# Ledger of designs, part 17: peptides against a protein of PDB entry 3T6J

Target 1, 375 residues: chain A of PDB entry 3T6J
Amino acid sequence: PIVESYIGFIESYRDPFGSRGEFEGFVAVVNKAMSAKFERLVASAEQLLKELPWPPTFEKDKFLTPDFTSLDVLTFAGSGIPAGINIPNYDDLRQTEGFKNVSLGNVLAVAYATQREKLTFLEEDDKDLYILWKGPSFDVQVGLHELLGHGSGKLFVQDEKGAFNFDQETVINPETGEQIQSWYRSGETWDSKFSTIASSYEECRAESVGLYLCLHPQVLEIFGFEGADAEDVIYVNWLNMVRAGLLALEFYTPEAFNWRQAHMQARFVILRVLLEAGEGLVTITPTTGSDGRPDARVRLDRSKIRSVGKPALERFLRRLQVLKSTGDVAGGRALYEGYATVTDAPPECFLTLRDTVLLRKESRKLIVQPNTRLE
Target 2, 372 residues: chain A of PDB entry 3T6J as posed
Amino acid sequence: PIVESYIGFIESYRDPFGSRGEFEGFVAVVNKAMSAKFERLVASAEQLLKELPWPPTFEKDKFLTPDFTSLDVLTFAGSGIPAGINIPNYDDLRQTEGFKNVSLGNVLAVAYREKLTFLEEDDKDLYILWKGPSFDVQVGLHALLGHGSGKLFVQDEKGAFNFDQETVINPETGEQIQSWYRSGETWDSKFSTIASSYEECRAESVGLYLCLHPQVLEIFGFEGADAEDVIYVNWLNMVRAGLLALEFYTPEAFNWRQAHMQARFVILRVLLEAGEGLVTITPTTGSDGRPDARVRLDRSKIRSVGKPALERFLRRLQVLKSTGDVAGGRALYEGYATVTDAPPECFLTLRDTVLLRKESRKLIVQPNTRLE

## One batch from the design tools (peptide; made by RFdiffusion4, then SolubleMPNN)

Design b1_p9_2_s1 (from b1_p9_2, 8 letters changed)
Fold by OpenDDE base, seed 4:
Structure b1_p9_2_s1 (fold): chain B 375 residues (1-375), chain A 9 residues (1-9)
Amino acid sequence: as target 1 above (375 residues)
Amino acid sequence: GGSVFLDPL
């Protein structure tokens, strides 16, 4: 088999300032069969990048074909096991040198083992559909998140010699209609500037790319979904995200006004964006469980994903990218922290919902490392 | 960031 490994100080999710990497390493085997769909996604990446809701001037100047493989993990050493990885984590290196993507296929497969009776916060009519399509929808989301999420966008930079990597006279900010007024100076990075929100903000951008582009027929075709199956995959992917936004409340500490997990904060932000879109797209309803204790239900109107959800996400995603590209920390923080704020304000009453989420919390799953053999 | 966590582990 083809063996892949990586090791080092890589992910900065556990650093409050997003700067210091945690020591991590894995050993994995390439899954050739599962890699084929990601190879097709890579082959379409240059075209799909043009579907993202920002001008080409805010995208990378040159498309560099990345590597993308599905890996079956044999050993993982770290504080958490991801489902997908995009490396390096430096935007400048991604922009100039390229990047590598991996899907941790056997990690994704563990997520498929959901017991129907333990599946919280969904309507009964959605549970079977969710269980059926959770896996396939995750494949789509992970592929898009890594390749076209983390792998997209340009940072505007002025180098040590004073040269710009963009034309200051012709590039226009699509949100303001004005010339570019801010950029990254020499020695400034995404993480150094955006600091405490950098990791979560970037995850939010990548997750949003996944939701946005999964609506594109070509993406579904690459993953082998057509007709009603494609629509169900889309629905479950979006449903999973809004549910995740509710589940995210577990990782908020009200007393400290702090988020303890960057991806969950990102998912909560997306939920807030989709709730703000209104028109009955997303509804969270407090209920009473069969045990007589508080419960909740998330409803997503599938008929409004394209008409209501997509435009809302488009506008939000464009703003995320523009603020990132221009190094506008003040604007970016105002936008992101606004959506990341957790209060008990009606109608959602998120702090009350948090109590429900905690009450319905399931036991943490332990992932056991597999063994392999030659036959 | 560069990783995806689908389920909170």
Scores: peptide ipSAE 0.181, ipTM 0.848, DockQ to the pose 0.605; fails the geometry check
Fold by OpenDDE base, seed 2:
Structure b1_p9_2_s1 (fold): chain B 375 residues (1-375), chain A 9 residues (1-9)
Amino acid sequence: as target 1 above (375 residues)
Amino acid sequence: GGSVFLDPL
């Protein structure tokens, strides 16, 4: 088998300022069969990047073909086991040198084992469909999130010699219609400028890319889905995201007005964006469970994903990218923290819903790492 | 920040 190892100070999610890496490591075996779908995605990546809702001037100047492999993890040492990884975690290196993507296939497989009777916050009519397509939809989301989420976009930079990596006279900000007014100076990075929101903001951008691009027929074809199956995968991917946004409330600490998990904060932000779109796209309804205690149901109108959801996500995702590219921390913070704010304001009453989420909380899944043998 | 996809476990 092909063995890959990974070790060092890599992920900064536990640093409040998003800069200091936690020491982690893994040993994994390459799953060649499962890597094939991601290789097909890589082959289409340059074309799919053009489908993202920003001008080419806000995208990387040159496409650098990355590696993408599925890995079966044998051992993982760290505070949490991811489903996918994009490295390096430095935007400048991603732009100039390229990157590598991995899917932790056996970690994903564990996440797919859901018991129908324990599945919370979904309508009964959605449960069987959700169980059937959660796995496949997650493969799509992970691939897009890593490769075309984290692997996309350009930072505007002025180097130590005063040279710009963009044409100041011709590049136009699509949100303002004006020339570029801000950029990263020498020594400034995404993490150093955006600090406390950098990790969650970037995860939100990557998740949004996944939702947005999964609507493209070519993406579904790459993963082997056509016709009604492709539409079901899209529906379940979006449904999973809005459900995750509700579940995310577990990771909010009201007393400290802070989030304890960057990805969950990101998913809550996406939920807020899709709720703001209105028109009955997303509905969260408080209910009473069979036990007489509070419960809730999340409903996503399938027929409104393209007509209402896609345009809302397009506008939001473009704003995320433009603010990131230009280093506009004030604008970026105002946008992101606005959607990340949790209050008890009607109609959603998110603090009350949080109590419901906590009441219905499932036991944490334990991932037991395997041994291997040669027969 | 890191580039990691985490499923709500």
Scores: peptide ipSAE 0.135, ipTM 0.824, DockQ to the pose 0.522
Fold by OpenDDE base, seed 5:
Structure b1_p9_2_s1 (fold): chain B 375 residues (1-375), chain A 9 residues (1-9)
Amino acid sequence: as target 1 above (375 residues)
Amino acid sequence: GGSVFLDPL
């Protein structure tokens, strides 16, 4: 077997300022079959990067082929086990030296096991489809999230010698129509500038890339989905995201106006973006459960994903990237915190929905050391 | 050094 490991101070999600790494380590075995799918995704990455909704001037100047491997984790030491990883976390190094992606395949498999009777917040007609395609759609989302989410975009930088990594005279900000007015100075990083919102903002960008690019037929083909199956994978991926946005409310603390989990905050933001798009794309309906207590249903109109959802996500994702590239912390914070705000304002009444989410909270999953054998 | 990761749902 091919064994991979990493160890060190890696993830900064537990740092309020998004800077200090938590000590983490794993040992894993390469899943060759699943890795082959990600290798195909890597082979298409340079072309797929061009499908992202920003000008080439906001993308890396030269594509650097990354590693992408699916791993079956044997042991993991840390506060939270991820589904996928992109390293390093330094955008400058990603742009100049490259990066590595991993999917923790057997961790993903834990999320696939859902009992139909315990599946919350979905319409009955969606439950079987959701159960069937949650796993496959999540594989797609993880691949896109890591490789083309975290692996995309350019930071505009002025180096220690005063040189710019972009042409100040010709590069235009697509949101303003003007020349670039802000950038990262020498020693400034994504995390140092965006601080408390950096992790969640970046996760939101990566998740949005996943949703946006999963609509591309080539992506589905790489993962082995065509025709009706491909459309179902797309639908379930988007449905999973909007459901996750509702579930995210568990991780909001109203009394402190604080989010306790960066990825869940990101998913809530995406839900808000898609709700704002309107036109019946996403509907959250308070209901009464069979137990007579509050419940809710999330509805996603499949027919409006491309016509309503994609344009809304495109605009939002472009704004995220432009603000990131230009180091516009004020604009980025205003945008992101605006969508991350949780109130009880109608029609959504998110604080009331949060009470429902907490009432319907599922039991925590237990992840234990797997067994291996020779055959 | 660090990792950016997807938290499973």
Scores: peptide ipSAE 0.145, ipTM 0.818, DockQ to the pose 0.343; fails the geometry check
Fold by OpenDDE base, seed 1:
Structure b1_p9_2_s1 (fold): chain B 375 residues (1-375), chain A 9 residues (1-9)
Amino acid sequence: as target 1 above (375 residues)
Amino acid sequence: GGSVFLDPL
């Protein structure tokens, strides 16, 4: 078997300021079959990057072909086990040297093991479809999230010599129609500027890329889905995201007005964006469970994903990227914290929904080290 | 930074 590993201070999610890495390490075995799908995605990456809703001037000047590998993890040491990884975390290195993506395939497999009777917050007519396609949709989402999410976009920089990595006279901000008014100075980084929102904001951007690009037929084809299956994978991927946005409320602490998990905050933000789109795209309905206690249902109108969802997500995703590229911390914080705010305001009453989410919370799955043997 | 897709397991 081909063995891969990494170790060091890598992920900064436990740092409130998103800067200090946590010591983490894994040992894994390459899954060759699944890696082949991700290699096909890599082969299409340069073209798919052009499908993202920002001008080429906001994308990397030079495409650097990354590696993408599916891994079955044998040992993981850290505070949490990811489903996918994109490294390095330094945007400058990603832009100049390249990056590597991995999918932890057997971690995803654990996530797929959901019992129908324990599947919360979905309509009954969606449960079987969700169970069937959750796994495949996760593979798509992880691939897009890592490769084209974290692997996309350019930071506008003025270097230590005063030179810009963009043409100040010709590059136009697509949101304002004006020339670029802000950028990163020498020594400024994504994390240093955006600080407390940097990690979650970036995860939100990456998740949004996944949802947006999973609508592209070429993406589904790469993963082996066509026709009705492709449409079901799309539907379940979007459904999973809006459900995750509701589940995310578990990770919000009202008393401290803070989020305890960057990815879940990101998913809540996406839910808010899609709710704001209106037109019946997403509906969260408080209900009463069979036990007489509060429950809820999330409904996604499949027919409105492309007509309502995609345009809303496109606009939002473009704004995320433009604000990131220009180092506009004030604008970025206003946008992101606005969508990340949890109140009890109607119609959603998110604080009340949070109580429902907590009430319906299931015990966490325990992931244990797998066995491996020679046969 | 953002580098990980973490599923809520």
Scores: peptide ipSAE 0.147, ipTM 0.831, DockQ to the pose 0.536

Design b1_p9_2_s2 (from b1_p9_2, 6 letters changed)
Fold by OpenDDE base, seed 5:
Structure b1_p9_2_s2 (fold): chain B 375 residues (1-375), chain A 9 residues (1-9)
Amino acid sequence: as target 1 above (375 residues)
Amino acid sequence: GGVFWFDPD
């Protein structure tokens, strides 16, 4: 088997300022079959990048072909084992040197172990589809999230010599219609400028890219889905995201007005965006469980994903990218924190829903190191 | 960062 190992101070999620890396290490074995799918995705990446909702001027000038491998993890040392990885975490390096993507396949498999009777917040009619397609949809989402999420977009930079990596006279901000008015100066980075929201903001962008591009037939074909299966994968992927947005409330601390998990905050933001889209796309309904205690149901209208969801996500995703590219921290913070705010305001009453989420919370899953055998 | 986390479920 082909063995890969990663070790070092890599992820900064636990740093409130998003700067200091946590020590992480793993040893894994390459999954050749799944890696082949990601290789096909890489082969289409340059074309798929053009499908993202921003002008080419806001995308990398030159596509640098990354590596993408699916790994089965044997051992992992860190605070949390991810489902996918994109490194390095420095956008400037991603733009100039390239990047590497990893999907931790057997980690994703752990997420598939949810029992139907314990599956919360879904309509009964959706549970079977959810169970069936959660895994495959996750593969799609992770691939897109890492490769085309984290791997997309350009930062506008003025270097130490005063030179710009964009044409100030011709590049237009698609949101304002004006020339570019802000950028990253020498020494400024994504993390240094956006600081406390940098991690969650970037995760939100990456997740949004996944949802947006999973609608593309070529993506689904790469992963081997066609016809009704493809539509079900799309539906479950979006359904999983909106459900995750509700579940995310577990990781919000009302007393401190603080989010404790960047990805979950991101998913809540996406939920808010899709709720704002209205038109019956997403509905969260408080209910009463069989035990007589509070419960809730999330409904996603699959027929409105393309007509309502996609346009809403497109606009939001474009704004995320434009604000990121231009280093507009004030605008970015206003946008992101606005959607990340948790109140008890009607109609959603998110703080009340949080109580329901906590009430229905299950025990944390334990991931145990597997054994290997020779055949 | 560049990490995708699965659902708590």
Scores: peptide ipSAE 0.098, ipTM 0.810, DockQ to the pose 0.715
Fold by OpenDDE base, seed 2:
Formats: C-alpha cells, structure tokens, sequence
Structure b1_p9_2_s2 (fold): chain B 375 residues (1-375), chain A 9 residues (1-9)
C-alpha cells in the first residue's frame, strides 16, 4: 500500500485570529480506486477555473497542476478530523508553488451512516433521495471545495520592492468598474488582514465554489453522473448545504455573539444568501414533531436552483473573491458579518430555530482508529 | 483548510 503522512502546526481554526496553528498529524493509506475520480477532476481543473465568476485577472496567473488523492486514515492526532484537506494554507504559496488536496474517504463514510427515521429537518419526500445521494454529492462537494475552492483566486500584492503582481492600469474591479484601489502590501497575508473572519470567510468561498461549479455538466460527468442522476446529485448537494446552514446554529453562542466552528458559520452564511434570493428557493418551516415538541423542515425548490440560486450565489461569490483579492477588509467584514448575524427577527426567527436545532441535536459521531491486517 | 460535516471538537 501507498502510505501518506503529515505532521506539524497546520490548521488555525482554534485560533480566534486565524494565525496560530494547532499541532496535528496523520498516517493514511491511499485508496487507489477512489483517487481516480479526483484525478479526472485535476485533469479538468484548468478549464473549470475559467468558469468561476470573476475575471481572469482575479485568477492565478499560471495554472499549477496539484495533487489530489483519496486517503483512508489509519491514525489521526488532533482536535478534529476533516473530510478533505487543502494545503498549504498560504495563498501566496498556492499561487506560486502549488498545493495538495486529499479526501479522507473513511471519514466521509462515517458521515454516510444515517438512519432514515433519525434524519432531521427534511421533508419526507426528500429523505430517500437524500440518503441515496448524500455520499456521491459529498464526493463532488469535497473535490470542488478543495481543488477549485481553496485552489482558486489571486491576491493582488505589492512586493517589498514596490512592484505589483497585476497591471494597475488595465485591471478593473468588476464590482466598482474602477481600477484596483487596494492590495496586500509586503508582509501582509490573508489571515493577518482579515483576522477573525479569515478562516470562516475562506471556507464560505470554498463551499460556494462547490455549489456553483457542481451545476456544470462536466463536473458531474467527471464523477460519473449524467441525466437524471446528475440532477439528483446537484439537488442533494444544494439541499445538504441548506440543511447544514440550519444545523450550523448549534455552533453559535448568542451570549458571546460568536461562532465556534468556521465551516458551520460559512454554511449559515450561504443559507442566508440563498434565503435572501427569495422566490421560494429555500423555505424553513417550524413544525411540531410527533413528540409534541418543536421541529422544523427545510425545503429547496430544485426547479429554482439554476434560475434563482445560481445567480444569487454568483453575485455573492464574486463579491467574496473581489474583496479577498483587493484586501478590502472593511468591505469584506461588512459583507460577511452581515450574513453571519443571528437574530430572532421574523420571518426566519433564527434564535428560535436554534432552540429547535438544539432540541433535535444528534449524538456526536466518533471515528475510531482502525487496524490493518494481512489477508 | 479542511471540510467538516460533523462537530470536529
């Protein structure tokens, strides 16, 4: 078997300022069969990057072919085990040196184990479809999230000698129609500038890339889905994200007005964006469970994903990228914190919904480190 | 970065 490992101060999610890494490490075995899909995605990455909703001037100057592998984790030391990883966590290195992607296949497998009767917040008509396609849709989302999410976009930089990595005279900000007015100076990084929102903001961008690009037929073809199957995978991927946005409320602390999980905050933001789009795309309905206690249902109109959802996400995703590229912290913070606020304002009444989410909270899933054997 | 679909803590 092919063995991969990594160790060090890698992820900074536990640092409120997104700067200090937690020491972690893993040892894993390559899953050759599952890696094939991600290899096909890598082969199409350069073309798919052009489908993202920002000008080429806001994308990497040179495409660097990354590595993408599916791994089965044997041992993991850290506070949390992810389903996917993109490293290094430095945008400048991603732009100039490249990056590596991994999918932790056996971690995803744990997430697939859901009993229908315990599946919360979905309409009955969606449960079977959700169960059927949750796994495949996760593969699509993780692949896009890592490779084309974290692996996309350009930071505008002025180096220590005063030189720019973009043409100040010709590059236009697509949001303002003007020349670029801000950038990263020497020594400034994504995390140092955006600080408390940097991690969640980037995860939101990556998740949004996944939702946006999964609508492209070529992406589904890479993963072996066509026709009705492809449409079902798309639907379940979007449905899962909207549901995740509701579930995310568990990780919000009202008393401190803060989020305890960057990815969940990101998913809540996406939910807010799609709710703002209106037109019946997303509906969250408070209900009463069979036990007589509060419950809720999330409904996504699949017929409006492309007509309503995609344009809304396109505009939002472009804004995220433009603000990131230009180092516009004020604009970025205003945008992101605006969508990340949790109040009890109608019609959503998110604080009330949070009570419902907590009431219906499932037991935490655990991953037990496996053993290997010779057959 | 990484993708989490359950509580990592």
Amino acid sequence: as target 1 above (375 residues)
Amino acid sequence: GGVFWFDPD
Scores: peptide ipSAE 0.110, ipTM 0.822, DockQ to the pose 0.413
Fold by OpenDDE base, seed 3:
Order: sequence, then C-alpha cells, then structure tokens
Structure b1_p9_2_s2 (fold): chain B 375 residues (1-375), chain A 9 residues (1-9)
Amino acid sequence: as target 1 above (375 residues)
Amino acid sequence: GGVFWFDPD
C-alpha cells in the first residue's frame, strides 16, 4: 500500500488569532479507487476555476496543478480529525508554489452510518433521500471545498520593493466599479490581517464554492452521477448545508458572543445568506416533537436552488473573494460578522432555535482508529 | 486553516 503522513505545527484553529499552529500528525493509506475521481476533478480544475464568480484578475495568475488523494486514516493525533485537508496553509505559497489536497475517506464514511430514527430537523419526505445521498454528496463537497475553495483566489500584494502583483491601472473591483484601493503589504498575510475571523471566513468561502460549483454538470459527471441522481446529489448537498447551519448553533456561546468551531460558524453564515435570499428557498419551522418538546424542521425548495439560491450565493461569494483579495478587513469583518451574529430576532429567533438544537443533541460519536492487515 | 472538519451528526 501507498502510505502518506505528515507531522508538525500545521493547523491554527485553536489559536484565536489564527497564527500559532497545533502539533498534529497522521498516518494514512491511499485509497486508489476514490483518488481516481479526485484526479479527474484536478484535470478539470483549471476550467472550473473560470466558473467562479469573480474576474480572472482576482484569480491566480498561473494555474498550478495540485495533487489530490483520498486517504484512509490509520492514525490521527490532534484535537480534531478533518474530512479534508488543503496544504500548505499559506496563501502566498498556494499562489506561487502550489498545494496538495487530501480527502480522508474513512472519516467521511463514518458520517454515512446515520440512523433514520435519529436524524433530526428534516422533513420525513427528505430523510430517505438524505440518508442515501449524504455520503456521495459529502465526497463532492469535500473535493470542491479543498481543491476549488481553498485552492482558488488571489491576494493582491505589494512586495517589499514596491512592485504589485496586479495592474493598478486596469484591474477593477467588480463590487465598486473602481480601481483597487487596498492590498496586502510586505509581511502581511491573510491571518495577520483578518485575525479572529480569518479561519471561519475562509472556511465559509470554501464551503460556498462547494455549493456553487456542485451545480455544474461536469462536476457531477466526474463523480459518476447523471440524470436524476445528479440532481438528488445536488439537493442533498444543499440540504445538508442548511441543516448544518442550524446544527451549528450548538457551537455558539451566547454569553461570550463567541463561536467555538470555525466550520460550523461558516455553515451558519451560509444558512443566513440563503435565508436572506427569501422566496421560500429555505424555511426553518419550529415544531413540537413526539415527546411534546420543542423541535424544528428545515425545508429546502429544490426548484429554487438554481433560480434563487445560486444567485444569492454568487453575490455573497464574490463579495467574500473581493474583500479577501483586497485585504479589506473592515469590509470583510462587517460582512461576515453581520451574518455570523446570533440573536433572538424574529422570524428566525435563532437563540430560541439554539435551545431546540441543544435539546435534540445526541452524544458525539467516538472515532476509533482502525487497524489494517495484509490478507 | 486549510481543513474541512468532520461534520457533527
């Protein structure tokens, strides 16, 4: 078998300022069959990058073909195990040197074992479909999230010699219609500028890329889905995201106005964006469970994903990228913190919904490290 | 910051 590993101070999620890495390590075996799908995605990456909702001037100048591998994890040492990884975690290196993507396939497989009777916050009519396609949709989302999410976009930089990596005279900000007015100076990084919101903001961008690009027929084809199956995968992927946005409330601490998990905060933000789109795209309805206690249902209108959801996500995703590229911390913080704010304001009453989420919370699954043997 | 955390059930 092909073995991959890494070790060191890699991820900074436990640092509130996103600077100091946590010591982490893993040992994994390559899953050749699943890796083949991601290789096909890599082969289409350059073309798919052009489908993202920002001008080429806000994308990397030169496409650098990344590596993408599906891994079955044997040992993982760290505070949390991810479903996917994009490294290195430095935007400048991603732009100039390239990057590698991995999907932790057996971690994703753990999520596939959802019991129907324990599945919360979904309509009964969606449960079977959700159970059937959750796994496959995760594969699509992770692939897009890592490769075309974290692997996309350009930071505008002025180097120590005063040279710009963009044409100040011709590059136009698509949101303002004006020339670029801000950028990263020498020594400034994504994390150093955006600080407390950097990790969650970037995860939100990556998740949004996944939802946005999963609508592309070529993506579904790469993963082996056609016709009705492809549409179901899209639906379940979007449904999973809006459900995750509700579940995310578990990781919010009202007393401290603090989010304890960057990805879950990101998913809540996306939920807010899609709710704001209106037109019946997403509906969260408080209900009463069979036990007589509070419950809730999330409904996603399949027929409005492309007509309502996609345009809303397009606008939001473009704003995320433009603000990131230009190093506009004030604008970025205003945008992101606005959507990340949790109040009890109607009609959603998110603080009340949080109580419902906590009430319906089940014990976390334990992930046990496996053994492997040659037979 | 380049990871996709496991989705809680």
Scores: peptide ipSAE 0.108, ipTM 0.819, DockQ to the pose 0.715
Fold by OpenDDE base, seed 1:
Structure b1_p9_2_s2 (fold): chain B 375 residues (1-375), chain A 9 residues (1-9)
Amino acid sequence: as target 1 above (375 residues)
Amino acid sequence: GGVFWFDPD
């Protein structure tokens, strides 16, 4: 078997300032079959990048073909096991040297194992579809998230010699219609500038890319889905995201007004964006469970994903990228923290919903890493 | 970066 490993101070999610990496490492075996699908995605990456809602001037100057592999983890040392990884985490290296992507397939498989009777916050009519397509939709989302999410976008930089990596006279900010007015100076990085929101903001951008691009027929075709199956995968992917946004409330600490998990914060933000879009796209309804205690249901109108959801996500995603590219910390923080704010204001009453989420919280799953052998 | 679907705590 092909063995892959990495080790070191890699992910900074546990650092409130997004700067210091946590020591982690893994040993894994390549899943050749699933890796082949991701390689097909890589083959289409350059084309798919053009489908993102920002002009080429906000994308990498030169496409660098990345590596993408599906891995079955044998051992993982760290505080948490990711489902997918994009490295390096240094934007300059991503832009100039390239990057690697991995999907931890057997970790995803654990997430797929949900019993119907324990599946919370979904309408009964959606549960069977959700169970059926959760796994496949995760593969799509992870692939897009890593490859075209983290692997996309350009930072506008002025180097130590005063040279710009963009044409100041011709590049136009698509949000303002004006020339670029801010950028990263020498020594400034994404993490150093955006600091406390950097990790979650980037994850939100990556997740949004996944949702946005999964609507593209070519993406679904790459993963082997066509016709009704493709539409179901899209639906479940979006449904999973809005559900995740609700579940995310578990990771918010009201007393400290902070989030404890960057990805969950990101998913909550996306939920807020899609709720703001209105028109019945997403509905969260407080209910009463069979036990007489509070419950809730999340509903996504499939027919409005493209007509309502996509445009809302497009605008939001473009704003995320533009603010990131230009190093506009004030604008970025205002945008992101605005959507990340958790209050008890109607109609959603998110703090009340949080109580419901906590009440319905399932027992934590333990991930056991079994031995394997070669016959 | 990466995708997390489990509680990292």
Scores: peptide ipSAE 0.099, ipTM 0.816, DockQ to the pose 0.403

